Peptides against a protein of PDB entry 5JNO. Designs and how they scored, part 1

Scores and structures below are computed, not measured.

Target 1, 112 residues: chain A of PDB entry 5JNO
Amino acid sequence: MVAKFQPPPEYQLTAAELKQIVDQSLSGGDLACRLLVQLFPELFSDVDFSRGCSACGFAAKRKLESLHLQLIRNYVEVYYPSVKDTAVWQAECLPQLNDFFSRFWAQREMED
Structure headers, positions and changes below count from the first letter of each chain, unless a header shows other numbers.
Peptide ipSAE is a variant of ipSAE made for these designs: the mean of its two directions, with the distance scale d0 fixed at 1.0 Angstrom where the peptide's residues are scored. Compare it only between designs on the same protein; published cut-offs may not carry over.
The geometry check fails a fold that doesn't show the stated peptide or that is severely misdrawn somewhere.

## One batch from the design tools (peptide; aimed at target 1 P41 F104 E111)

Design b1_p8_1 (made by RFdiffusion4)
Pose (drawn by RFdiffusion4):
Structure b1_p8_1 (pose): chain A 97 residues (1-46, 62-112), chain P 8 residues (1-8)
Amino acid sequence: MVAKFQPPPEYQLTAAELKQIVDQSLSGGDLACRLLVQLFPELFSDRKLESLHLQLIRNYVEVYYPSVKDTAVWQAECLPQLNDFFSRFWAQREMED
Amino acid sequence: EAAYRADY
């Protein structure tokens, strides 16, 4: 309806890059976590799993898991898994020392 | 850290 949305260049993936990540993904939630690692490594260095970031991941996930267009599917499968992956990563880091 | 990131 309104406009063409494109992510910033640094977060743009080619179709080939997206297909490769998908090929290694076990599920929609796994894909979502892999995309978080690929797209936003700055989130893992010295939370900001904020709405624009999550929506970008969801947009990519929807190319191959179109049922994720349903917000309930996103909330039931992908979103908990992303938050638990992120929480686990940071707790693991906290505990190193 | 690489292992943490791989623990999807």

Design b1_p8_1_s1 (made by RFdiffusion4, then SolubleMPNN; from b1_p8_1, 6 letters changed)
Fold by OpenDDE base, seed 1:
Structure b1_p8_1_s1 (fold): chain B 112 residues (1-112), chain A 8 residues (1-8)
Amino acid sequence: as target 1 above (112 residues)
Amino acid sequence: MAEALASL
């Protein structure tokens, strides 16, 4: 049995929700960036999760993790099946995700 | 982030 990747309930999109995001997207890379914002708004929050431990200085690492990227890829594959090829995923989607995420926080650091 | 990208 091929283990079907099942996203956690909080990261499940209906077909209608996904279609709405796709309709606004111009490419697989653009779709990936929109999914990043929609699925993981906590990665863009100013709420220092460090409020839980003022003593340990644990700045909630604003970090894209493998799980985030895998979830995004699974949804992108629905409309852009070519990203099943790792080389295509790494060339078309990952650089755009990295650039978008890095620019977002670079701009915020200049405003703070 | 680079480590996560390399793992995919």
Scores: peptide ipSAE 0.045, ipTM 0.733, DockQ to the pose 0.047
OpenDDE base, seeds 2, 3, 4, 5: peptide ipSAE 0.040, 0.039, 0.029, 0.044; ipTM 0.713, 0.715, 0.683, 0.724

Design b1_p8_1_s2 (made by RFdiffusion4, then SolubleMPNN; from b1_p8_1, 6 letters changed)
Fold by OpenDDE base, seed 5:
Structure b1_p8_1_s2 (fold): chain B 112 residues (1-112), chain A 8 residues (1-8)
Amino acid sequence: as target 1 above (112 residues)
Amino acid sequence: MEQALADL
């Protein structure tokens, strides 16, 4: 028996909230990026950027961790069941998530 | 900067 993944309460979306995000999404990869922003606004905070402190561990907050990716994938699967295939997830969603997240921070570094 | 992609 594989245990069903249960999101933490702070990352629980209602069916209505998820549907609203889906209605704005053009693809599974686009949905993944929208979920990233909605679920984890703390990953886009300037507080971690302004300190420039590699030594204080704040730089670690700007990383997509396994929990983030797993939560996003679980919600994407509701409307795009093909992402249950790891190869599809790696081809269609992960590159878009990485590109979106990396570009966000690269732009902020150029504005300093 | 390219982030390392994690798989599930």
Scores: peptide ipSAE 0.047, ipTM 0.722, DockQ to the pose 0.057
OpenDDE base, seeds 1, 2, 3, 4: peptide ipSAE 0.042, 0.042, 0.046, 0.042; ipTM 0.725, 0.729, 0.718, 0.723

Design b1_p8_1_s3 (made by RFdiffusion4, then SolubleMPNN; from b1_p8_1, 6 letters changed)
Fold by OpenDDE base, seed 1:
Structure b1_p8_1_s3 (fold): chain B 112 residues (1-112), chain A 8 residues (1-8)
Amino acid sequence: as target 1 above (112 residues)
Amino acid sequence: MEAALAAL
């Protein structure tokens, strides 16, 4: 049995929701960035999840984890099957995700 | 959410 990767319920998109995001996207990398924002809005929130420990300064790890990237890749793959190739994923999507995420936080750090 | 989308 090929374990069908099923996203957690909070990260499930309907076909209609995914189509709407795709219709706004110009490339696989652009789609990946839009999915990042839609699936993981918590990564872009100023709400320091540090409300758990005001004493330990645990800045909510503003980092892209393997699970985030895998979920994004699974949705991108529906419309861009070429990203099944890891080399294509690493060349077309990962640099754009990293650049977008890094620029977002760099800009916010300059505004604060 | 909207601010992050505007950065695309």
Scores: peptide ipSAE 0.032, ipTM 0.691, DockQ to the pose 0.542
OpenDDE base, seeds 2, 3, 4, 5: peptide ipSAE 0.030, 0.031, 0.031, 0.031; ipTM 0.682, 0.688, 0.647, 0.637

Design b1_p8_1_s4 (made by RFdiffusion4, then SolubleMPNN; from b1_p8_1, 6 letters changed)
Fold by OpenDDE base, seed 4:
Structure b1_p8_1_s4 (fold): chain B 112 residues (1-112), chain A 8 residues (1-8)
Amino acid sequence: as target 1 above (112 residues)
Amino acid sequence: SAEALAQL
């Protein structure tokens, strides 16, 4: 028996909010990346701030965690049911999420 | 990717 994931209240999207994001998305992977930005803007905070505040734990917030990925997947499944299949999620969405996030910070590190 | 999979 698999436990049902329930997102924290602060990350609950209404049907209308989700639809708005979906309408801007071109694929499940694209939707996943847009959800990442919309749900977790704190993961994209300024590099200077993250570098300057090692004591506040901000640097640790630059990592995608299980909670982030599970939450994104739950919303993607609404419009792309195929991602319920783990193999599809791993092939179509996870690479795009990881590449998008990694490239974002890699580029920011080079710019500063 | 390997990193993304590790986060699950």
Scores: peptide ipSAE 0.053, ipTM 0.754, DockQ to the pose 0.049
OpenDDE base, seeds 1, 2, 3, 5: peptide ipSAE 0.052, 0.052, 0.052, 0.050; ipTM 0.760, 0.757, 0.759, 0.758

Design b1_p8_2 (made by RFdiffusion4)
Pose (drawn by RFdiffusion4):
Structure b1_p8_2 (pose): chain A 97 residues (1-46, 62-112), chain P 8 residues (1-8)
Amino acid sequence: MVAKFQPPPEYQLTAAELKQIVDQSLSGGDLACRLLVQLFPELFSDRKLESLHLQLIRNYVEVYYPSVKDTAVWQAECLPQLNDFFSRFWAQREMED
Amino acid sequence: VTPEQLLP
């Protein structure tokens, strides 16, 4: 309807880059976690799993898991897994010391 | 710890 949306260049993946991540993904949720690592490594250094970031991940995930267009599927599969992956990463870091 | 290590 309204406009062409494109992510910033630093978050743009080629179709070839996206296909490769998908090929290694075990599920939609795993794909979502792998995309979080690839797209947003600054989120893992010294939370900001904020809406724009999550939507960008969802947009990529939907290319190969179109049922994720249903918000209930996104909330049932991908979103809990992303938040738990992120919580686990940070707790693991907290515990190193 | 790296985020990759947490992936299956």

Design b1_p8_2_s1 (made by RFdiffusion4, then SolubleMPNN; from b1_p8_2 with T2S Q5D)
Fold by OpenDDE base, seed 3:
Structure b1_p8_2_s1 (fold): chain B 112 residues (1-112), chain A 8 residues (1-8)
Amino acid sequence: as target 1 above (112 residues)
Amino acid sequence: VSPEDLLP
């Protein structure tokens, strides 16, 4: 049987930490967005730490990668087990994540 | 804007 995914230590949430986020969430999609903010604050940074690096420009930093999504989904599943169904994940959570993330950077661009 | 301000 395939082993359960284990997040890296820096992305490991305790039950209490996760519950706190869940208590603030209105839906699975909302929870997903909140997890995105909590787990990956670096994705919202204005600073290009890879300045001068052709392989890791800020454009790449402004994308949600599969690993980010996988981690978020695993936590969302704890309270919204229906997202174990890929169709549900793609309908309820992914659009919320993408819209939220896009709106953030669109807003930042307007402020510049 | 902070990301928290744009949460659903």
Scores: peptide ipSAE 0.667, ipTM 0.956, DockQ to the pose 0.881
OpenDDE base, seeds 1, 2, 4, 5: peptide ipSAE 0.664, 0.666, 0.665, 0.666; ipTM 0.956, 0.956, 0.956, 0.956

Design b1_p8_2_s2 (made by RFdiffusion4, then SolubleMPNN; from b1_p8_2 with Q5D)
Fold by OpenDDE base, seed 3:
Structure b1_p8_2_s2 (fold): chain B 112 residues (1-112), chain A 8 residues (1-8)
Amino acid sequence: as target 1 above (112 residues)
Amino acid sequence: VTPEDLLP
């Protein structure tokens, strides 16, 4: 039996914190997006911490990585158990996350 | 724009 994923401390939400986000959410997809904002504010930052540092290399800072998605899904699953089904996750939450994230950066590009 | 402004 595979052990339940344990998020790093910086991404650990209390039951109360999660409940607050859930109360603001209209759907599983909405919850996923709100979790994205709460857990990973750095993904929405214009600051390139690697700028001027050749040793830092180029990081896909504007990409949703598997770890981000996994963490979000684990929290969404608490209130929307149906997302345990990968098909449901891919139909209800993942597109919302990608759309939300893409729209954000598209807006930023227009503002420049 | 902030990410909160674009939430569903």
Scores: peptide ipSAE 0.668, ipTM 0.957, DockQ to the pose 0.899
OpenDDE base, seeds 1, 2, 4, 5: peptide ipSAE 0.666, 0.667, 0.667, 0.666; ipTM 0.956, 0.956, 0.956, 0.956

Design b1_p8_3 (made by RFdiffusion4)
Pose (drawn by RFdiffusion4):
Structure b1_p8_3 (pose): chain A 97 residues (1-46, 62-112), chain P 8 residues (1-8)
Amino acid sequence: MVAKFQPPPEYQLTAAELKQIVDQSLSGGDLACRLLVQLFPELFSDRKLESLHLQLIRNYVEVYYPSVKDTAVWQAECLPQLNDFFSRFWAQREMED
Amino acid sequence: VEPEELLP
């Protein structure tokens, strides 16, 4: 309806890059976590799993798991897994010391 | 720990 949305260049993936991540993904949730790692490594260094970031991941995930267009599917499968992945990463880091 | 290590 309104405009063409494109992510910033630093978060743009080629179709080839997206296909490769998908090929290694076990599920929509795993794909979502792998995309979080590839797209936003700055989120893992010294939370900001904020809405724009999550929507970008969802947009990529939907290319191969179109049922994720249903917000209930996103909330049931991908979103908990992203938040638990992120929480686990940071707790693991907290515990190193 | 690296984020990849937390992936299956």

Design b1_p8_3_s1 (made by RFdiffusion4, then SolubleMPNN; from b1_p8_3, 3 letters changed)
Fold by OpenDDE base, seed 5:
Structure b1_p8_3_s1 (fold): chain B 112 residues (1-112), chain A 8 residues (1-8)
Amino acid sequence: as target 1 above (112 residues)
Amino acid sequence: PRPEDLLP
């Protein structure tokens, strides 16, 4: 038996919370980005930010790790079952997530 | 910027 993936308690959304985010979303990719913001606000924090420092906490904040992506995908598929197909996930959600995350940090670096 | 301001 393979256990169903469950998020850590700190990343557990209620049905009402998830529905609220879905109601604001225009697509699966949009929902994915909104979930990224809601679930992992720390990834957008510039705490320990130091220009030219790759060993500080800032560098770690610019990583979308497998766990982040898995959690987001699991919530997205509740309302967009098609993302269970890896090809759909890679075509509709991952590009938007990466673009959104990259644009954020690129803009932050330009403003600093 | 705030991340929510850059949503698609």
Scores: peptide ipSAE 0.650, ipTM 0.955, DockQ to the pose 0.889
OpenDDE base, seeds 1, 2, 3, 4: peptide ipSAE 0.649, 0.650, 0.648, 0.649; ipTM 0.955, 0.955, 0.955, 0.955

Design b1_p8_3_s2 (made by RFdiffusion4, then SolubleMPNN; from b1_p8_3, 3 letters changed)
Fold by OpenDDE base, seed 2:
Structure b1_p8_3_s2 (fold): chain B 112 residues (1-112), chain A 8 residues (1-8)
Amino acid sequence: as target 1 above (112 residues)
Amino acid sequence: PLPEDLLP
């Protein structure tokens, strides 16, 4: 039996919650970005910088990890099953996720 | 695969 991927409880969306995000999304890539913001708000916080602690993993919290991407992909697949194809995921979603995330932090750095 | 409860 292949173990079914189950999202951690803190990242589990209800069908209604997911549908709401989907209804606001224009594409699979857009959905992925919206899921990124909704599921992982901690990736967009400056909490570690505000604490002045260089040891608090500030750099680590500004990286998209495999778990983040896998969780997002699983939700995107519900409404955009084509992203089950890795080539589609890499062409349609990953660049948008990376651009969105990078631009967010680039803008924050320029405001400093 | 997501739980069936999350499917539309």
Scores: peptide ipSAE 0.043, ipTM 0.732, DockQ to the pose 0.033
OpenDDE base, seeds 1, 3, 4, 5: peptide ipSAE 0.042, 0.037, 0.039, 0.041; ipTM 0.712, 0.736, 0.705, 0.709

Design b1_p8_3_s3 (made by RFdiffusion4, then SolubleMPNN; from b1_p8_3, 3 letters changed)
Fold by OpenDDE base, seed 2:
Structure b1_p8_3_s3 (fold): chain B 112 residues (1-112), chain A 8 residues (1-8)
Amino acid sequence: as target 1 above (112 residues)
Amino acid sequence: PKPEDLLP
C-alpha cells in the first residue's frame, strides 16, 4: 500500500474548488500554473519592508521549491493522470510553471 | 503585473 500525500491544511482543496480551476484550464500545464497562483499567492508578493522582510525572505519568495511542485503535481494528476509519469510532468508542466513564474518576476523587475 | 494576467 502506497501512502497518500496529505497536503498541509492551508493547501487543501475540495473537489469543487479543484474543479473550478480545472474548468478554467486548457491543459495540464495551464492547470499547473493556475494552481500555483491559487495555492501559493505568497510567491507573487513583493517584499514588505514594513513587516521586517529580509533579503532572504525576498529571495525565498522567488523560488519554486520541491514541496510546491509536488503539491501542484498531485492536484494535476487528478485530472491529468499522465503526469504521474515524470517524463510527462517534465515535458508538459514544469516548463510551463518555470516560464510563467520567471516571466512574472522578469516583468516585475522591468517595472523598476 | 498580476499573476493571472500572465497565465499561458
Scores: peptide ipSAE 0.634, ipTM 0.954, DockQ to the pose 0.869
OpenDDE base, seeds 1, 3, 4, 5: peptide ipSAE 0.632, 0.633, 0.634, 0.634; ipTM 0.953, 0.953, 0.954, 0.954

Design b1_p8_3_s4 (made by RFdiffusion4, then SolubleMPNN; from b1_p8_3 with E2S E5D)
Fold by OpenDDE base, seed 3:
Structure b1_p8_3_s4 (fold): chain B 112 residues (1-112), chain A 8 residues (1-8)
Amino acid sequence: as target 1 above (112 residues)
Amino acid sequence: VSPEDLLP
């Protein structure tokens, strides 16, 4: 049987930490967005730490990668087990994540 | 804007 995914230590949430986020969430999609903010604050940074690096420009930093999504989904599943169904994940959570993330950077661009 | 301000 395939082993359960284990997040890296820096992305490991305790039950209490996760519950706190869940208590603030209105839906699975909302929870997903909140997890995105909590787990990956670096994705919202204005600073290009890879300045001068052709392989890791800020454009790449402004994308949600599969690993980010996988981690978020695993936590969302704890309270919204229906997202174990890929169709549900793609309908309820992914659009919320993408819209939220896009709106953030669109807003930042307007402020510049 | 902070990301928290744009949460659903």
Scores: peptide ipSAE 0.667, ipTM 0.956, DockQ to the pose 0.924
OpenDDE base, seeds 1, 2, 4, 5: peptide ipSAE 0.664, 0.666, 0.665, 0.666; ipTM 0.956, 0.956, 0.956, 0.956

Design b1_p8_4 (made by RFdiffusion4)
Pose (drawn by RFdiffusion4):
Structure b1_p8_4 (pose): chain A 97 residues (1-46, 62-112), chain P 8 residues (1-8)
Amino acid sequence: MVAKFQPPPEYQLTAAELKQIVDQSLSGGDLACRLLVQLFPELFSDRKLESLHLQLIRNYVEVYYPSVKDTAVWQAECLPQLNDFFSRFWAQREMED
Amino acid sequence: LLQPEQLL
């Protein structure tokens, strides 16, 4: 309807780059976590799993798991797994010391 | 330090 959306260049993946991540993904949720690591490594250094970031991941995930266009599928599969992956990463870091 | 790939 309204406009062409494109992510910033630093978050743009080629189709080839996206296909490769998918090939290694066990599930839609795993794909989502792998995309979080590839696209947003700054989120893991010294939370900001904020809406624009999550939507960008969802947009990529939907290319190969179109049922994720249903918000209930996104919320049932991918979103919990992203938040638990992120929580686990940070707790693991907190515990190192 | 822990790398996020280790948790995949």

Design b1_p8_4_s1 (made by RFdiffusion4, then SolubleMPNN; from b1_p8_4, 4 letters changed)
Fold by OpenDDE base, seed 2:
Order: C-alpha cells, then structure tokens, then sequence
Structure b1_p8_4_s1 (fold): chain B 112 residues (1-112), chain A 8 residues (1-8)
C-alpha cells in the first residue's frame, strides 16, 4: 500500500476549490500554472527590505522547489491522471510552469 | 509590475 501524500494545511484545497480552478483551466499545463498562483502567492512577491528580508529570502522566492512541484502535480493528477507518467508531466506541465514563472520575473526585472 | 494572473 502506497501512503497518500498529505499536503500541509496551508496548501490543502477542497474538492470545490480545486474544481473552480479546473473550470478556469484550458489544459493540464494551464491548470498547473493556476495552481502555482493559487497555492504559492509568496513566490510572486517582492522582497520587503523593511521587514528584514535577506538576499537568501529574495533568491528563495524566485525558485520553484520540489515540494512546490510535487503539490501542484498531485492536484493536477486529480483531473489529468496522465501526469502520473513522469514523461507526460515533464512534457505538458513542467515547461509551462517554468516558462510562466520565468516570464513573470523577467518582466519584473525589465521594469527596473 | 505585472500580476501573475495577468500572464496566465
């Protein structure tokens, strides 16, 4: 028996909440990006130096970590079970996630 | 600055 992955409480979505995101999504990759925005808004926030943010904190906010990707994939699998296949996940979701995330920060950097 | 939802 395989243990079910349990997301941290702050990243738990109800079936209704997930369905709302799915209804707005055009594909598995699009769903992944929308989940990224919904689950991890902190990854899109600027550094607040007045709050004592460090260079490490700034860098951390601009990285998609394995836990982020794992959580997103688990939710995407609910409606797109084919992403259980790593090859499908890497072809359909990861490139869109990386492109979306990089485009966001690239545009923010261009405004400097 | 762009909002992430604007790039979806």
Amino acid sequence: as target 1 above (112 residues)
Amino acid sequence: APRPEDLL
Scores: peptide ipSAE 0.635, ipTM 0.949, DockQ to the pose 0.915
OpenDDE base, seeds 1, 3, 4, 5: peptide ipSAE 0.630, 0.635, 0.632, 0.633; ipTM 0.948, 0.949, 0.948, 0.948

Design b1_p8_4_s2 (made by RFdiffusion4, then SolubleMPNN; from b1_p8_4, 3 letters changed)
Fold by OpenDDE base, seed 3:
Structure b1_p8_4_s2 (fold): chain B 112 residues (1-112), chain A 8 residues (1-8)
Amino acid sequence: as target 1 above (112 residues)
Amino acid sequence: SPQPEELL
């Protein structure tokens, strides 16, 4: 059997912290989005890492990765056990996460 | 942006 996923310390939420987020959430998908913001604020930062180097051509990319999703799912599962079912996770949470994240950066792009 | 299925 595969060992239970253990989040890194920087992404470890206490029961109280998680409950606070849950209390603000209307659904599993909503909870997932809130966890995304809380766990990974760096994905929403408007920091231009190449601002100091105009010649390097580096552009910071913001994207959701499997590790992000795994961490979020682990916490969502605590209060919405149905997301243990991959089909439920893919139907209820993943689309909302993607839409939320995409809309965020799309809006930022329009402001430029 | 990638679709949710692409992130799995």
Scores: peptide ipSAE 0.048, ipTM 0.740, DockQ to the pose 0.050
OpenDDE base, seeds 1, 2, 4, 5: peptide ipSAE 0.045, 0.045, 0.046, 0.041; ipTM 0.716, 0.733, 0.733, 0.725

Design b1_p8_4_s3 (made by RFdiffusion4, then SolubleMPNN; from b1_p8_4, 3 letters changed)
Fold by OpenDDE base, seed 4:
Structure b1_p8_4_s3 (fold): chain B 112 residues (1-112), chain A 8 residues (1-8)
Amino acid sequence: as target 1 above (112 residues)
Amino acid sequence: SLRPEELL
């Protein structure tokens, strides 16, 4: 038996909140990207979240971590159960997430 | 600056 994944409280969406995002989405991949924006706005911030740490001085990395992806996948599968199949997730959602995230930062860096 | 939702 495997325990159900429980998201941290700050990333818990109600059914109504999730439905609202789904209604705006055109596909599972699009939903994944919208969830990325809604759940993890900090990943799109110029703020150095390590700024308060005078001891280390290391900036947070701008990358999608396994926990981010797992949480997004869990929500996507509610309306697109086919993404429970890893092959489907890797073909339909993961490339779009990575592309979306990469395009964002590439364009941000090009801004004058 | 660019907002992520603009790329959706």
Scores: peptide ipSAE 0.662, ipTM 0.953, DockQ to the pose 0.923
OpenDDE base, seeds 1, 2, 3, 5: peptide ipSAE 0.661, 0.660, 0.660, 0.661; ipTM 0.953, 0.953, 0.953, 0.953

Design b1_p8_4_s4 (made by RFdiffusion4, then SolubleMPNN; from b1_p8_4, 3 letters changed)
Fold by OpenDDE base, seed 5:
Structure b1_p8_4_s4 (fold): chain B 112 residues (1-112), chain A 8 residues (1-8)
Amino acid sequence: as target 1 above (112 residues)
Amino acid sequence: RPQPEELL
């Protein structure tokens, strides 16, 4: 039996919300990047420090973890079922996600 | 500051 993956409530998208993102997307890889922005805004936030204690500050998470990638892939599969094939996912979506995420932080670093 | 949406 196949257990259907269920995202945590904070990462649930309705059919209408997903469709809206899909309608703005040009490809599965583009859709993946848009989902990354919508689902995980915390990955794009700067490190925030408390006034009196840097150790008590909030460090932004700057890593794409397996949970992030799995959630994105599950939504992409709804409209691009070919990404169920790992080879397709690795050729069409993962490189675009990594490039997009890297370009963002590279750009931020240049402005500092 | 640049927003991630700008790179889409």
Scores: peptide ipSAE 0.596, ipTM 0.948, DockQ to the pose 0.942
OpenDDE base, seeds 1, 2, 3, 4: peptide ipSAE 0.593, 0.593, 0.595, 0.595; ipTM 0.948, 0.948, 0.948, 0.948

Design b1_p8_5 (made by RFdiffusion4)
Pose (drawn by RFdiffusion4):
Structure b1_p8_5 (pose): chain A 97 residues (1-46, 62-112), chain P 8 residues (1-8)
Amino acid sequence: MVAKFQPPPEYQLTAAELKQIVDQSLSGGDLACRLLVQLFPELFSDRKLESLHLQLIRNYVEVYYPSVKDTAVWQAECLPQLNDFFSRFWAQREMED
Amino acid sequence: VTPEELLP
């Protein structure tokens, strides 16, 4: 309806790059976690799993798991898994020391 | 630890 949305260049993936990540993904939730790692490594260095970031991941995930267009599917599968992956990563880091 | 290590 309104406009063409494109992510910033640093978060743009080629179709080939997206296909490769998908090929390694076990599920929609796993794909979402792998995309979080690939797209936003700055989120893992010294939370900001904020809405724009999550929507970008969802947009990519929907290319191969179109049922994720249903917000209930996104909330049931991908979103908990992303938050638990992120929480686990940071707790693991907290515990190193 | 790296985020990759937490992936299956």

Design b1_p8_5_s1 (made by RFdiffusion4, then SolubleMPNN; from b1_p8_5 with V1I E5D)
Fold by OpenDDE base, seed 1:
Structure b1_p8_5_s1 (fold): chain B 112 residues (1-112), chain A 8 residues (1-8)
Amino acid sequence: as target 1 above (112 residues)
Amino acid sequence: ITPEDLLP
């Protein structure tokens, strides 16, 4: 038996918080994107952490990591249990997430 | 642009 995945406390959503996001969502893929924005706002920040500290070389990576995706999937599964199937997750949610994230940074690049 | 602006 494998232990159930538990999100870090910083990324724990209550049932009410999750429902609020779901009520605004049109699909599982849409829900996934909204969860991305809600859970990980730092991924959309263009703040240069090294700017304020010459000794700090920390640059936030503009990448969706496995932990981000796993957390999002866990919440999506609550209302869209079909995404428990990896094939469905890869066909319906992952392309939406990647497209959404890439479109954001593509537009940010054009604004600079 | 904000991420919310690009949501469906």
Scores: peptide ipSAE 0.655, ipTM 0.955, DockQ to the pose 0.899
OpenDDE base, seeds 2, 3, 4, 5: peptide ipSAE 0.654, 0.654, 0.650, 0.655; ipTM 0.954, 0.955, 0.954, 0.955

Design b1_p8_5_s2 (made by RFdiffusion4, then SolubleMPNN; from b1_p8_5 with E5D; failed a check: a repeat of another design)
Amino acid sequence: VTPEDLLP

Design b1_p8_5_s3 (made by RFdiffusion4, then SolubleMPNN; from b1_p8_5 with T2S E5D)
Fold by OpenDDE base, seed 3:
Structure b1_p8_5_s3 (fold): chain B 112 residues (1-112), chain A 8 residues (1-8)
Amino acid sequence: as target 1 above (112 residues)
Amino acid sequence: VSPEDLLP
């Protein structure tokens, strides 16, 4: 049987930490967005730490990668087990994540 | 804007 995914230590949430986020969430999609903010604050940074690096420009930093999504989904599943169904994940959570993330950077661009 | 301000 395939082993359960284990997040890296820096992305490991305790039950209490996760519950706190869940208590603030209105839906699975909302929870997903909140997890995105909590787990990956670096994705919202204005600073290009890879300045001068052709392989890791800020454009790449402004994308949600599969690993980010996988981690978020695993936590969302704890309270919204229906997202174990890929169709549900793609309908309820992914659009919320993408819209939220896009709106953030669109807003930042307007402020510049 | 902070990301928290744009949460659903």
Scores: peptide ipSAE 0.667, ipTM 0.956, DockQ to the pose 0.899
OpenDDE base, seeds 1, 2, 4, 5: peptide ipSAE 0.664, 0.666, 0.665, 0.666; ipTM 0.956, 0.956, 0.956, 0.956

Design b1_p8_6 (made by RFdiffusion4)
Pose (drawn by RFdiffusion4):
Structure b1_p8_6 (pose): chain A 97 residues (1-46, 62-112), chain P 8 residues (1-8)
Amino acid sequence: MVAKFQPPPEYQLTAAELKQIVDQSLSGGDLACRLLVQLFPELFSDRKLESLHLQLIRNYVEVYYPSVKDTAVWQAECLPQLNDFFSRFWAQREMED
Amino acid sequence: VEPEQLLP
């Protein structure tokens, strides 16, 4: 309806780059976690799993898991897995010391 | 720990 949306260049993936991540993904949720790592490594250094970031991941995930267009599927599969992956990463870091 | 290490 309204406009062409494109992510910033630093978050743009080629179709080839996206296909490769998908090929290694075990599920839609795993794909989502792998995309979080690839797209946003700054989120893992010294939370900001904020809405624009999550929507970008969802947009990529939908290319190969179109049922994720249903918000209930996104909330049931991908979103808990992303938040638990992120929580686990940070707790693991907290515990190193 | 690295984030990749937490992936299945």

Design b1_p8_6_s1 (made by RFdiffusion4, then SolubleMPNN; from b1_p8_6 with E2S Q5D; failed a check: a repeat of another design)
Amino acid sequence: VSPEDLLP

